# Designs tried in a protein design run: peptides against a protein of PDB entry 7VSI. Part 6

Target 1, 32 residues: chain A of PDB entry 7VSI
Amino acid sequence: EDISEDPSWARVVNLNALLMMAVAVFLWGFYA

## One batch from the design tools (peptide; made by RFdiffusion4, then SolubleMPNN)

Design b1_p9_7_s1 (from b1_p9_7 with L2E R9Q)
Fold by OpenDDE base, seed 3:
Structure b1_p9_7_s1 (fold): chain B 32 residues (1-32), chain A 9 residues (1-9)
Amino acid sequence: as target 1 above (32 residues)
Amino acid sequence: LELAYLLGQ
């Protein structure tokens, strides 16, 4: 509906989400 | 940084 995602941008967002999660894990591992 | 430490506790 009005909150449906464009498939191409959904992939871009998902890739960035994965990158951010990876960075977050490394930061957690380094500082905690 | 500091937040990572807090979440890791």
Scores: peptide ipSAE 0.072, ipTM 0.626, DockQ to the pose 0.105
Fold by OpenDDE base, seed 4:
Structure b1_p9_7_s1 (fold): chain B 32 residues (1-32), chain A 9 residues (1-9)
Amino acid sequence: as target 1 above (32 residues)
Amino acid sequence: LELAYLLGQ
């Protein structure tokens, strides 16, 4: 069994992770 | 910003 990531989907997931972290930081900065 | 106030004093 191979759990290696598909490079294209890995980039999509990583970009979404970065966007989610950016949104979280902005929300934290706005309401904290 | 409550956190900024707490860290700034």
Scores: peptide ipSAE 0.045, ipTM 0.495, DockQ to the pose 0.080
Fold by OpenDDE base, seed 1:
Formats: structure tokens, C-alpha cells, sequence
Structure b1_p9_7_s1 (fold): chain B 32 residues (1-32), chain A 9 residues (1-9)
């Protein structure tokens, strides 16, 4: 099975992952 | 956002 990523969609997924982590850290910092 | 306020001052 080829699990190689499409470079364009890999960038979109990675950017969304970073945004999700940033939001999670802000929520943690606000409520913890 | 309180955290943003703390980081901004």
C-alpha cells in the first residue's frame, strides 16, 4: 500500500493541525 | 481573550 501524501493536501492538513493545536492551547490556558 | 491580554501587555 502506497501511503505517500499529495504535497498540496499535506500542507492543508498540516496547517489545520497547527491551528487546532493552537486553539487547544488557548482553551487550555484560558480554563486551566 | 484573557490569555491574549496577558501576552500582549
Amino acid sequence: as target 1 above (32 residues)
Amino acid sequence: LELAYLLGQ
Scores: peptide ipSAE 0.062, ipTM 0.572, DockQ to the pose 0.184
Fold by OpenDDE base, seed 2:
Structure b1_p9_7_s1 (fold): chain B 32 residues (1-32), chain A 9 residues (1-9)
Amino acid sequence: as target 1 above (32 residues)
Amino acid sequence: LELAYLLGQ
């Protein structure tokens, strides 16, 4: 079976990954 | 957040 990503959903996942990383950095910066 | 503190060490 092919596990290649749908381009539209790949963008959604990548944007969410970037948002999560940004939130993690801000939380780290505030509490550490 | 304890988790943020731990990850920042």
Scores: peptide ipSAE 0.078, ipTM 0.635, DockQ to the pose 0.105

Design b1_p9_7_s2 (from b1_p9_7, 4 letters changed)
Fold by OpenDDE base, seed 5:
Structure b1_p9_7_s2 (fold): chain B 32 residues (1-32), chain A 9 residues (1-9)
Amino acid sequence: as target 1 above (32 residues)
Amino acid sequence: LEEAYKLGL
């Protein structure tokens, strides 16, 4: 079973994941 | 979103 990622899409996904985590932290901080 | 925070979601 191959779970390797395409390098270009890996960067897109990682960037979006990072942005989503940042937004989540700010939302948590705002409502905490 | 505030209610979701209170529920730990």
Scores: peptide ipSAE 0.040, ipTM 0.510, DockQ to the pose 0.078
Fold by OpenDDE base, seed 1:
Structure b1_p9_7_s2 (fold): chain B 32 residues (1-32), chain A 9 residues (1-9)
Amino acid sequence: as target 1 above (32 residues)
Amino acid sequence: LEEAYKLGL
């Protein structure tokens, strides 16, 4: 099975993942 | 976004 990603969509997903992680860190820093 | 404010963003 080929699980290779489309490069353009991979960038979109990666950027959203980084944004989600940043938001999570801010929430952790604020409430913990 | 108080944490961002504290970091100067």
Scores: peptide ipSAE 0.040, ipTM 0.506, DockQ to the pose 0.188
Fold by OpenDDE base, seed 4:
Structure b1_p9_7_s2 (fold): chain B 32 residues (1-32), chain A 9 residues (1-9)
Amino acid sequence: as target 1 above (32 residues)
Amino acid sequence: LEEAYKLGL
């Protein structure tokens, strides 16, 4: 079974991962 | 979040 990602969806997921990490850092910076 | 930070989570 091939688990290779579709390149377009991989970019969408990676961008969302970066956005979520940025939000997490801002929440940590504000509340912690 | 502050409590989580203090616990190192």
Scores: peptide ipSAE 0.039, ipTM 0.489, DockQ to the pose 0.076
Fold by OpenDDE base, seed 3:
Structure b1_p9_7_s2 (fold): chain B 32 residues (1-32), chain A 9 residues (1-9)
Amino acid sequence: as target 1 above (32 residues)
Amino acid sequence: LEEAYKLGL
């Protein structure tokens, strides 16, 4: 199967991934 | 959220 990504949607997904990781880190930092 | 943190979720 072809698992290549559309470049524009890859950016959207990557930015959302970074956003979610940042939120997770802030939540972890708040309760740690 | 705090309970989830304690459980390691």
Scores: peptide ipSAE 0.037, ipTM 0.502, DockQ to the pose 0.077

Design b1_p9_7_s3 (from b1_p9_7, 4 letters changed)
Fold by OpenDDE base, seed 3:
Structure b1_p9_7_s3 (fold): chain B 32 residues (1-32), chain A 9 residues (1-9)
Amino acid sequence: as target 1 above (32 residues)
Amino acid sequence: LEKALLLGL
């Protein structure tokens, strides 16, 4: 079985990862 | 965690 990513879903996952990191930074900045 | 994040600034 291959572990290669579908290009479209790879972008969706990457964008969500960046969004989650940004939200985490904002939450840290607001509550810490 | 907070201190670790500060090191990235």
Scores: peptide ipSAE 0.054, ipTM 0.549, DockQ to the pose 0.110
Fold by OpenDDE base, seed 2:
Structure b1_p9_7_s3 (fold): chain B 32 residues (1-32), chain A 9 residues (1-9)
Amino acid sequence: as target 1 above (32 residues)
Amino acid sequence: LEKALLLGL
């Protein structure tokens, strides 16, 4: 429980992480 | 590949 994540916020963070990675891949694909 | 390495992807 010390370093446990709140499930709702964990989903928000994970979704944003995936979105950022997708945008990064698209930018890399376009400019590389 | 270089850009991918810098991102860690």
Scores: peptide ipSAE 0.069, ipTM 0.587, DockQ to the pose 0.086
Fold by OpenDDE base, seed 4:
Structure b1_p9_7_s3 (fold): chain B 32 residues (1-32), chain A 9 residues (1-9)
Amino acid sequence: as target 1 above (32 residues)
Amino acid sequence: LEKALLLGL
C-alpha cells in the first residue's frame, strides 16, 4: 500500500532505532 | 521517568 516500507530501508531504520535506544540508555546511565 | 524505568528493570 501507500505506507508500505521498502524492506532494505526498513532494515536500516530498524537498526538505527536500536542504536539510538542503546545510546540513550548509556547516556541515561551515565548522567542520571 | 527515571524511577519508572528503574522499577521496570
Scores: peptide ipSAE 0.049, ipTM 0.533, DockQ to the pose 0.098
Fold by OpenDDE base, seed 5:
Structure b1_p9_7_s3 (fold): chain B 32 residues (1-32), chain A 9 residues (1-9)
Amino acid sequence: as target 1 above (32 residues)
Amino acid sequence: LEKALLLGL
C-alpha cells in the first residue's frame, strides 16, 4: 500500500495540527 | 477539562 503523503495536503494537515495544538494550549491555560 | 486535554493531546 502507498501511504506516502501528498505534499500539499501534508502542509494543510500540519498547519491544522499546529492550530489545534495552539487552541488546546489556550484552553488548558484558561481552565487550569 | 484540564485532565481531558492532557490525556487527549
Scores: peptide ipSAE 0.069, ipTM 0.621, DockQ to the pose 0.083

Design b1_p9_7_s4 (from b1_p9_7 with L2D R9Q)
Fold by OpenDDE base, seed 1:
Formats: structure tokens, sequence, C-alpha cells
Structure b1_p9_7_s4 (fold): chain B 32 residues (1-32), chain A 9 residues (1-9)
């Protein structure tokens, strides 16, 4: 079983992770 | 959204 990432999909996942974290920070900033 | 509350305060 090879768990190495496809570089193109790794970038997509990383960008989505950053977007999700940004949204989380804004939600925290507004509601907490 | 109390999840945000739990994460940081």
Amino acid sequence: as target 1 above (32 residues)
Amino acid sequence: LDLAYLLGQ
C-alpha cells in the first residue's frame, strides 16, 4: 500500500485546508 | 456555532 500523495491533489487539499482554517478563524472571531 | 467558542475561548 502506497500512501504517497499525487502532487496536484495535494495542492488542492492543502488549499482547501487553508480555506477551512480561515473560515474557522473568522467564525471564532465573530462568535467567541 | 459553539464549536468556535470551544476552540479558542
Scores: peptide ipSAE 0.080, ipTM 0.666, DockQ to the pose 0.109; fails the geometry check
Fold by OpenDDE base, seed 5:
Structure b1_p9_7_s4 (fold): chain B 32 residues (1-32), chain A 9 residues (1-9)
Amino acid sequence: as target 1 above (32 residues)
Amino acid sequence: LDLAYLLGQ
C-alpha cells in the first residue's frame, strides 16, 4: 500500500529500465 | 574504454 507505484511513473521507470538494459547489452556486446 | 570489463560482468 505505502510502496504502491504511481502507474504513470511506473511506466517511465520501466521504459528507462528497458533502455538501460539495451545500452548495457550493446556495451557488453561491443567490449566483451 | 571497456566498461564491460570495468563492471566485471
Scores: peptide ipSAE 0.078, ipTM 0.666, DockQ to the pose 0.086
Fold by OpenDDE base, seed 4:
Structure b1_p9_7_s4 (fold): chain B 32 residues (1-32), chain A 9 residues (1-9)
Amino acid sequence: as target 1 above (32 residues)
Amino acid sequence: LDLAYLLGQ
């Protein structure tokens, strides 16, 4: 097996991870 | 929605 990431999908996942973290920080900042 | 409450803060 090979768990190496496809570079294009790795970028999509990483960008979505950053967006989700940003949203989480703003929600935390607003409600906490 | 209160995240501070949900997180126990």
Scores: peptide ipSAE 0.071, ipTM 0.630, DockQ to the pose 0.081
Fold by OpenDDE base, seed 3:
Structure b1_p9_7_s4 (fold): chain B 32 residues (1-32), chain A 9 residues (1-9)
Amino acid sequence: as target 1 above (32 residues)
Amino acid sequence: LDLAYLLGQ
């Protein structure tokens, strides 16, 4: 199957990935 | 909840 991404949805996913990583770092920093 | 513990470092 074609797994090519829709470019607009790719940006949404990438932005959410960055936000999740930022949240994870802050949570790790707070609790570690 | 200790996230560092869950991550297993």
Scores: peptide ipSAE 0.073, ipTM 0.637, DockQ to the pose 0.082

Design b1_p9_8_s1 (from b1_p9_8, 4 letters changed)
Fold by OpenDDE base, seed 1:
Order: sequence, then C-alpha cells, then structure tokens
Structure b1_p9_8_s1 (fold): chain B 32 residues (1-32), chain A 9 residues (1-9)
Amino acid sequence: as target 1 above (32 residues)
Amino acid sequence: LEAAYLAGL
C-alpha cells in the first residue's frame, strides 16, 4: 500500500528507464 | 561520458 505505484506514472517511469538504458548502451558502445 | 564507459565495464 505505502509503496504502490500510480499506473500512469509507472508507465512514464518505465518508458524513461528504457530510453535511458538505450542511451547508456550507445555510450558504452562508443567508448568501450 | 567517461562515467558511462566505466559503468559499462
């Protein structure tokens, strides 16, 4: 209950997490 | 960006 997520914001956070991971992979691929 | 490289090791 105290740690439950709002469904709309959960989708926003998850989408941003995926975008950040994609950017991180490209940066890793460039420098490593 | 160096931090991104280190995090990817």
Scores: peptide ipSAE 0.047, ipTM 0.545, DockQ to the pose 0.106
Fold by OpenDDE base, seed 5:
Structure b1_p9_8_s1 (fold): chain B 32 residues (1-32), chain A 9 residues (1-9)
Amino acid sequence: as target 1 above (32 residues)
Amino acid sequence: LEAAYLAGL
Protein backbone atom coordinates (compact mmCIF):
# COMPACT_ATOMS: atom_id res chain seq x y z
CA GLU B 1 0.00 0.00 0.00
CA ASP B 2 1.33 3.41 -1.03
CA ILE B 3 1.61 5.81 1.91
CA SER B 4 3.85 8.37 0.18
CA GLU B 5 3.10 12.00 1.01
CA ASP B 6 2.66 14.92 -1.37
CA PRO B 7 5.48 17.33 -0.41
CA SER B 8 3.26 20.43 -0.30
CA TRP B 9 0.64 18.80 1.92
CA ALA B 10 3.38 17.29 4.08
CA ARG B 11 4.55 20.84 4.86
CA VAL B 12 1.02 21.94 5.73
CA VAL B 13 0.58 18.96 8.05
CA ASN B 14 3.98 19.49 9.67
CA LEU B 15 3.30 23.18 10.30
CA ASN B 16 -0.04 22.36 11.88
CA ALA B 17 1.63 19.68 14.00
CA LEU B 18 4.14 22.26 15.28
CA LEU B 19 1.35 24.72 16.07
CA MET B 20 -0.61 22.05 17.93
CA MET B 21 2.46 21.09 19.96
CA ALA B 22 3.09 24.74 20.85
CA VAL B 23 -0.51 25.18 22.02
CA ALA B 24 -0.29 21.94 24.01
CA VAL B 25 2.87 23.13 25.77
CA PHE B 26 1.22 26.43 26.71
CA LEU B 27 -1.85 24.62 28.04
CA TRP B 28 0.33 22.26 30.05
CA GLY B 29 2.44 25.14 31.34
CA PHE B 30 -0.57 27.17 32.43
CA TYR B 31 -2.71 24.46 34.03
CA ALA B 32 -0.15 21.98 35.35
CA LEU A 1 -9.10 25.96 27.12
CA GLU A 2 -9.42 24.27 30.50
CA ALA A 3 -11.51 21.55 28.89
CA ALA A 4 -8.84 21.13 26.22
CA TYR A 5 -6.22 20.52 28.91
CA LEU A 6 -8.38 17.87 30.57
CA ALA A 7 -9.12 16.22 27.23
CA GLY A 8 -5.38 15.77 26.65
CA LEU A 9 -4.79 13.78 29.85
Scores: peptide ipSAE 0.047, ipTM 0.544, DockQ to the pose 0.092
Fold by OpenDDE base, seed 4:
Structure b1_p9_8_s1 (fold): chain B 32 residues (1-32), chain A 9 residues (1-9)
Amino acid sequence: as target 1 above (32 residues)
Amino acid sequence: LEAAYLAGL
């Protein structure tokens, strides 16, 4: 109950995670 | 960027 995420910040974190994964894939594709 | 690299191969 005390480990629940705030919905607005959960959305921000998820969007940043998605962005970071996309950037990582592009970097991998460019250099590998 | 990535597509440009692949196009050069």
Scores: peptide ipSAE 0.040, ipTM 0.484, DockQ to the pose 0.164
Fold by OpenDDE base, seed 2:
Structure b1_p9_8_s1 (fold): chain B 32 residues (1-32), chain A 9 residues (1-9)
Amino acid sequence: as target 1 above (32 residues)
Amino acid sequence: LEAAYLAGL
C-alpha cells in the first residue's frame, strides 16, 4: 500500500503543525 | 501574536 504524501498537502500539514507547536509554546510560556 | 510583538521590538 502506498503511504506517500501528496507534496502540496504535505506542505499545508507541515505549516499547520509548526504553527500549532508555536502557539502551544507561547501558551506554555504564559501559563506555566 | 507574541511572535509579532517580538518581530516589531
Scores: peptide ipSAE 0.038, ipTM 0.474, DockQ to the pose 0.139

Design b1_p9_8_s2 (from b1_p9_8, 4 letters changed)
Fold by OpenDDE base, seed 5:
Structure b1_p9_8_s2 (fold): chain B 32 residues (1-32), chain A 9 residues (1-9)
Amino acid sequence: as target 1 above (32 residues)
Amino acid sequence: LEAAYRLGL
């Protein structure tokens, strides 16, 4: 209960997580 | 362009 996520913020965080992973993959692909 | 070079394109 005390660690339950608000659904709206969960979506925002998840979207940003996906964007960050995509950026990380592109940086890895370009520079590594 | 650098990515293309590194991939051998």
Scores: peptide ipSAE 0.050, ipTM 0.560, DockQ to the pose 0.113
Fold by OpenDDE base, seed 3:
Structure b1_p9_8_s2 (fold): chain B 32 residues (1-32), chain A 9 residues (1-9)
Amino acid sequence: as target 1 above (32 residues)
Amino acid sequence: LEAAYRLGL
C-alpha cells in the first residue's frame, strides 16, 4: 500500500521506460 | 546512416 503505484501513471512510466530502452539500443547500435 | 554502413547495408 505504501509503495503502490497509480495505475494510469504506472502505464506512463512503463511506456517511457520502453521508449528510453529503445532509444538506448539505437544509440548503442549507432556508436558502438 | 553510420549504423547502416557498419552493418554493411
Scores: peptide ipSAE 0.054, ipTM 0.573, DockQ to the pose 0.122
Fold by OpenDDE base, seed 2:
Parts: structure tokens; C-alpha cells; sequence
Structure b1_p9_8_s2 (fold): chain B 32 residues (1-32), chain A 9 residues (1-9)
């Protein structure tokens, strides 16, 4: 089976991952 | 504001 990512969707997922990590760091920094 | 105080801003 081919598990290679579509380049366009890979970019969307990576950007969302970075956004989620940034939000998590801000929440951690604010409340912890 | 809490974050700002914690960072010393």
C-alpha cells in the first residue's frame, strides 16, 4: 500500500500541526 | 495580563 502524502494536504496538515503546537505553548505559558 | 506579569512586562 502507498502511504505517501499528497503534497497539498501534507502542507495543510503541517501548518495545522504548527498552529496547534503554538496554541498549546501559549495556553501552557498562560496557565502553568 | 497574567502572562505579561509572569514575563515581567
Amino acid sequence: as target 1 above (32 residues)
Amino acid sequence: LEAAYRLGL
Scores: peptide ipSAE 0.054, ipTM 0.568, DockQ to the pose 0.126
Fold by OpenDDE base, seed 1:
Structure b1_p9_8_s2 (fold): chain B 32 residues (1-32), chain A 9 residues (1-9)
Amino acid sequence: as target 1 above (32 residues)
Amino acid sequence: LEAAYRLGL
């Protein structure tokens, strides 16, 4: 079993994770 | 704009 990440897709996933967290913080800041 | 009010803008 190899769980190593493809570097290109790792960057895409990481950028989307950061974007999701940023959106979550803005929603939290606006409504909570 | 509610966020702006909360931040004191």
Scores: peptide ipSAE 0.053, ipTM 0.566, DockQ to the pose 0.122

Design b1_p9_8_s3 (from b1_p9_8, 5 letters changed)
Fold by OpenDDE base, seed 4:
Structure b1_p9_8_s3 (fold): chain B 32 residues (1-32), chain A 9 residues (1-9)
Amino acid sequence: as target 1 above (32 residues)
Amino acid sequence: LEEAYRKGL
């Protein structure tokens, strides 16, 4: 099986990962 | 968000 990522979709996924982490940190900072 | 929760959202 090929586990190689398409570069364009890899960027989209990475950007969304960063956004999700930022949101999580903000929620943690506000409620914890 | 916390204030909204307290107000019953």
Scores: peptide ipSAE 0.034, ipTM 0.430, DockQ to the pose 0.061
Fold by OpenDDE base, seed 2:
Structure b1_p9_8_s3 (fold): chain B 32 residues (1-32), chain A 9 residues (1-9)
Amino acid sequence: as target 1 above (32 residues)
Amino acid sequence: LEEAYRKGL
């Protein structure tokens, strides 16, 4: 199967991943 | 954002 990503959706996913990681770091930093 | 948490949003 082809597992290559659509360039546009890849950017959307990567951006959301970065945002989620940033939020997680803030939550961890505040509560831990 | 962390400062917002400290203020209770």
Scores: peptide ipSAE 0.050, ipTM 0.505, DockQ to the pose 0.148
Fold by OpenDDE base, seed 5:
Structure b1_p9_8_s3 (fold): chain B 32 residues (1-32), chain A 9 residues (1-9)
Amino acid sequence: as target 1 above (32 residues)
Amino acid sequence: LEEAYRKGL
């Protein structure tokens, strides 16, 4: 019932999300 | 970069 995030894990997830987006952009830029 | 990669294969 609670969707609150642990701050430490939120940072880890956000960092990984950022990295994944960067990788996606590089792949898009390389192949598209 | 894509063309360079393809040329390297």
Scores: peptide ipSAE 0.037, ipTM 0.438, DockQ to the pose 0.082
Fold by OpenDDE base, seed 1:
Structure b1_p9_8_s3 (fold): chain B 32 residues (1-32), chain A 9 residues (1-9)
Amino acid sequence: as target 1 above (32 residues)
Amino acid sequence: LEEAYRKGL
């Protein structure tokens, strides 16, 4: 119960996680 | 971005 997520904020976090992963892939592809 | 990267090294 104490680690359960609010569904609305879970979506915001998940979308930001996907965006950050996409940015990380582009940075990795360009600089590594 | 590449120039910023080089200056950070």
Scores: peptide ipSAE 0.040, ipTM 0.459, DockQ to the pose 0.069

Design b1_p9_8_s4 (from b1_p9_8, 4 letters changed)
Fold by OpenDDE base, seed 4:
Structure b1_p9_8_s4 (fold): chain B 32 residues (1-32), chain A 9 residues (1-9)
Amino acid sequence: as target 1 above (32 residues)
Amino acid sequence: LEKAYQLGL
């Protein structure tokens, strides 16, 4: 079974991953 | 969020 990603959706997922990591860092920086 | 942080959630 092929698990290769569609390039367009891969970029959408990667950008959302970056945004979520940024939000997590700001939350950690503010509360920790 | 601060209350959740204080509880370790």
Scores: peptide ipSAE 0.056, ipTM 0.552, DockQ to the pose 0.069
Fold by OpenDDE base, seed 1:
Structure b1_p9_8_s4 (fold): chain B 32 residues (1-32), chain A 9 residues (1-9)
Amino acid sequence: as target 1 above (32 residues)
Amino acid sequence: LEKAYQLGL
């Protein structure tokens, strides 16, 4: 199977990953 | 959010 990424969608996924990581850090800092 | 924390999300 082909698992290669489209570069434009890869950027969208990476940006969303960074945003979710930031939210996760704030939640961890608040509740842990 | 507190409930989500208690559920382990």
Scores: peptide ipSAE 0.056, ipTM 0.576, DockQ to the pose 0.076
Fold by OpenDDE base, seed 3:
Structure b1_p9_8_s4 (fold): chain B 32 residues (1-32), chain A 9 residues (1-9)
Amino acid sequence: as target 1 above (32 residues)
Amino acid sequence: LEKAYQLGL
């Protein structure tokens, strides 16, 4: 419970994590 | 950004 997440903010963080991974793949694909 | 890539960052 000490490290439990608020479900609304968990969804926001998870969505941003997916977006950041997608951006990283595109940057890697463009420059590497 | 490409210059940073060439520097290995």
Scores: peptide ipSAE 0.053, ipTM 0.548, DockQ to the pose 0.068
Fold by OpenDDE base, seed 2:
Structure b1_p9_8_s4 (fold): chain B 32 residues (1-32), chain A 9 residues (1-9)
Amino acid sequence: as target 1 above (32 residues)
Amino acid sequence: LEKAYQLGL
């Protein structure tokens, strides 16, 4: 099976990953 | 969120 990512969806996933990491950092920074 | 933090979630 080919597990290669569709380039457009890979971009969407990567941007969401970065957004989630940023939110996590802000939550950590606020409460920790 | 503060309560969740205190619970370790």
Scores: peptide ipSAE 0.057, ipTM 0.558, DockQ to the pose 0.072

## One batch from the design tools (peptide; made by RFdiffusion4, then SolubleMPNN)

Design b1_p10_1_s1 (from b1_p10_1, 6 letters changed)
Fold by OpenDDE base, seed 2:
Structure b1_p10_1_s1 (fold): chain B 32 residues (1-32), chain A 10 residues (1-10)
Amino acid sequence: as target 1 above (32 residues)
Amino acid sequence: SQLLLELSKR
């Protein structure tokens, strides 16, 4: 209960994590 | 990009 994620916010965080990962890959692909 | 260069050689 205490450390369990709210399903809605977990989804938002996961989507943002994937977005940030994609941005990082694009930056790496362009500059490295 | 080193990665793209290596991939293009395959």
Scores: peptide ipSAE 0.059, ipTM 0.563, DockQ to the pose 0.159
Fold by OpenDDE base, seed 3:
Structure b1_p10_1_s1 (fold): chain B 32 residues (1-32), chain A 10 residues (1-10)
Amino acid sequence: as target 1 above (32 residues)
Amino acid sequence: SQLLLELSKR
């Protein structure tokens, strides 16, 4: 199976991952 | 959270 990533989409996914982590930290800090 | 509480002491 080919698990290689398209570099442009990899960047989009990584940026969204960072945003999701920031949101998760906020929710954890506010509600926990 | 407890983490925020500990951070507030510094």
Scores: peptide ipSAE 0.057, ipTM 0.557, DockQ to the pose 0.168
Fold by OpenDDE base, seed 5:
Structure b1_p10_1_s1 (fold): chain B 32 residues (1-32), chain A 10 residues (1-10)
Amino acid sequence: as target 1 above (32 residues)
Amino acid sequence: SQLLLELSKR
């Protein structure tokens, strides 16, 4: 249970991960 | 910016 994820927060974290990856791709696309 | 340069040519 110590490393178990709450399903709702897991979804929020995953969406934030996707958002950050999208931002990283834009930064890479613009500056590289 | 390699990608932006190629995209701007299209």
Scores: peptide ipSAE 0.065, ipTM 0.588, DockQ to the pose 0.163
Fold by OpenDDE base, seed 4:
Structure b1_p10_1_s1 (fold): chain B 32 residues (1-32), chain A 10 residues (1-10)
Amino acid sequence: as target 1 above (32 residues)
Amino acid sequence: SQLLLELSKR
């Protein structure tokens, strides 16, 4: 059976991942 | 942060 992601939810997850990475970079840049 | 301070001088 296919386990490929639904395209709409894949976009939501990818956007969330990008936002979390950006937040992590800003926190690292501010405190490190 | 120290790196950002140095970069801001450029």
Scores: peptide ipSAE 0.054, ipTM 0.558, DockQ to the pose 0.165

Design b1_p10_1_s2 (from b1_p10_1, 6 letters changed)
Fold by OpenDDE base, seed 5:
Structure b1_p10_1_s2 (fold): chain B 32 residues (1-32), chain A 10 residues (1-10)
Amino acid sequence: as target 1 above (32 residues)
Amino acid sequence: SEELLRLSLE
């Protein structure tokens, strides 16, 4: 099975991953 | 369905 990523969609996914990690860290900092 | 579960694990 080919798991190669389209570079444009890989960028979109990576940016969303970074956004979600940032949100998680801010929620942790706010409530913990 | 069983087929959808199998697909999700591939």
Scores: peptide ipSAE 0.019, ipTM 0.281, DockQ to the pose 0.020
Fold by OpenDDE base, seed 4:
Structure b1_p10_1_s2 (fold): chain B 32 residues (1-32), chain A 10 residues (1-10)
Amino acid sequence: as target 1 above (32 residues)
Amino acid sequence: SEELLRLSLE
């Protein structure tokens, strides 16, 4: 099974992952 | 068999 990523979509996913982590950290810092 | 194991891990 080939699980290699398309470079363009890999970038989109990585940027969204970073955004989600940033949002999660801010929510944690604000409410916890 | 070894062949079944190999196929299951593909």
Scores: peptide ipSAE 0.015, ipTM 0.199, DockQ to the pose 0.013
Fold by OpenDDE base, seed 1:
Structure b1_p10_1_s2 (fold): chain B 32 residues (1-32), chain A 10 residues (1-10)
Amino acid sequence: as target 1 above (32 residues)
Amino acid sequence: SEELLRLSLE
């Protein structure tokens, strides 16, 4: 089975990954 | 059981 990403959903996933990393950095900066 | 594993990884 082909595991190649749909380009539109890849963009959505990448954006969410970046947002989650940003939130994680803010939480680390504030609480750690 | 082994067949189910193969199907899940397909």
Scores: peptide ipSAE 0.015, ipTM 0.229, DockQ to the pose 0.015
Fold by OpenDDE base, seed 3:
Structure b1_p10_1_s2 (fold): chain B 32 residues (1-32), chain A 10 residues (1-10)
Amino acid sequence: as target 1 above (32 residues)
Amino acid sequence: SEELLRLSLE
């Protein structure tokens, strides 16, 4: 099965992943 | 367990 992704949507997903990681780090820093 | 891994990579 093809697991290749559209480069434009890959960029959107990667940016959202970075944002979610940043939010997770700040939440961890605040509550832990 | 190997079957589950194969299914996840399919």
Scores: peptide ipSAE 0.020, ipTM 0.281, DockQ to the pose 0.022

Design b1_p10_1_s3 (from b1_p10_1, 6 letters changed)
Fold by OpenDDE base, seed 5:
Structure b1_p10_1_s3 (fold): chain B 32 residues (1-32), chain A 10 residues (1-10)
Amino acid sequence: as target 1 above (32 residues)
Amino acid sequence: SEALLLLSKL
């Protein structure tokens, strides 16, 4: 309804979320 | 690459 996701955009957002998490892990691994 | 170095630490 109001917060429903379009499936194609959901995939784009989820993929970017995974990429952001990977970047965060790399930064953590580099500086920690 | 630095990414490969980080992966090697896992």
Scores: peptide ipSAE 0.063, ipTM 0.571, DockQ to the pose 0.156
Fold by OpenDDE base, seed 1:
Structure b1_p10_1_s3 (fold): chain B 32 residues (1-32), chain A 10 residues (1-10)
Amino acid sequence: as target 1 above (32 residues)
Amino acid sequence: SEALLLLSKL
């Protein structure tokens, strides 16, 4: 319970994590 | 950005 995630907010966080990974890869590909 | 242009063409 202490570190359990609300399922709806877990989904939002996971989607944001994936989007940030994609942005990071694009920045790496363009500038590195 | 170039990234957005590439994505729009997929």
Scores: peptide ipSAE 0.061, ipTM 0.558, DockQ to the pose 0.140
Fold by OpenDDE base, seed 4:
Structure b1_p10_1_s3 (fold): chain B 32 residues (1-32), chain A 10 residues (1-10)
Amino acid sequence: as target 1 above (32 residues)
Amino acid sequence: SEALLLLSKL
């Protein structure tokens, strides 16, 4: 309730999380 | 960078 997520914003956040992980793996793959 | 070079070829 107080900490419940709005489904639309939850999807936006989750998508951004996936994008950030993809970028992180990309940078790791090329520079680590 | 190496990464950006490969990105430009996608």
Scores: peptide ipSAE 0.054, ipTM 0.565, DockQ to the pose 0.110
Fold by OpenDDE base, seed 2:
Structure b1_p10_1_s3 (fold): chain B 32 residues (1-32), chain A 10 residues (1-10)
Amino acid sequence: as target 1 above (32 residues)
Amino acid sequence: SEALLLLSKL
């Protein structure tokens, strides 16, 4: 319960993680 | 547009 993740914020964090990974892949693909 | 082209190939 102490370490449990709030479902709403979990989605926000996960979506941001996915977006960051996508941007990173595009940057890597463009410059490498 | 390059990103969209890449996405279209998936």
Scores: peptide ipSAE 0.056, ipTM 0.537, DockQ to the pose 0.185

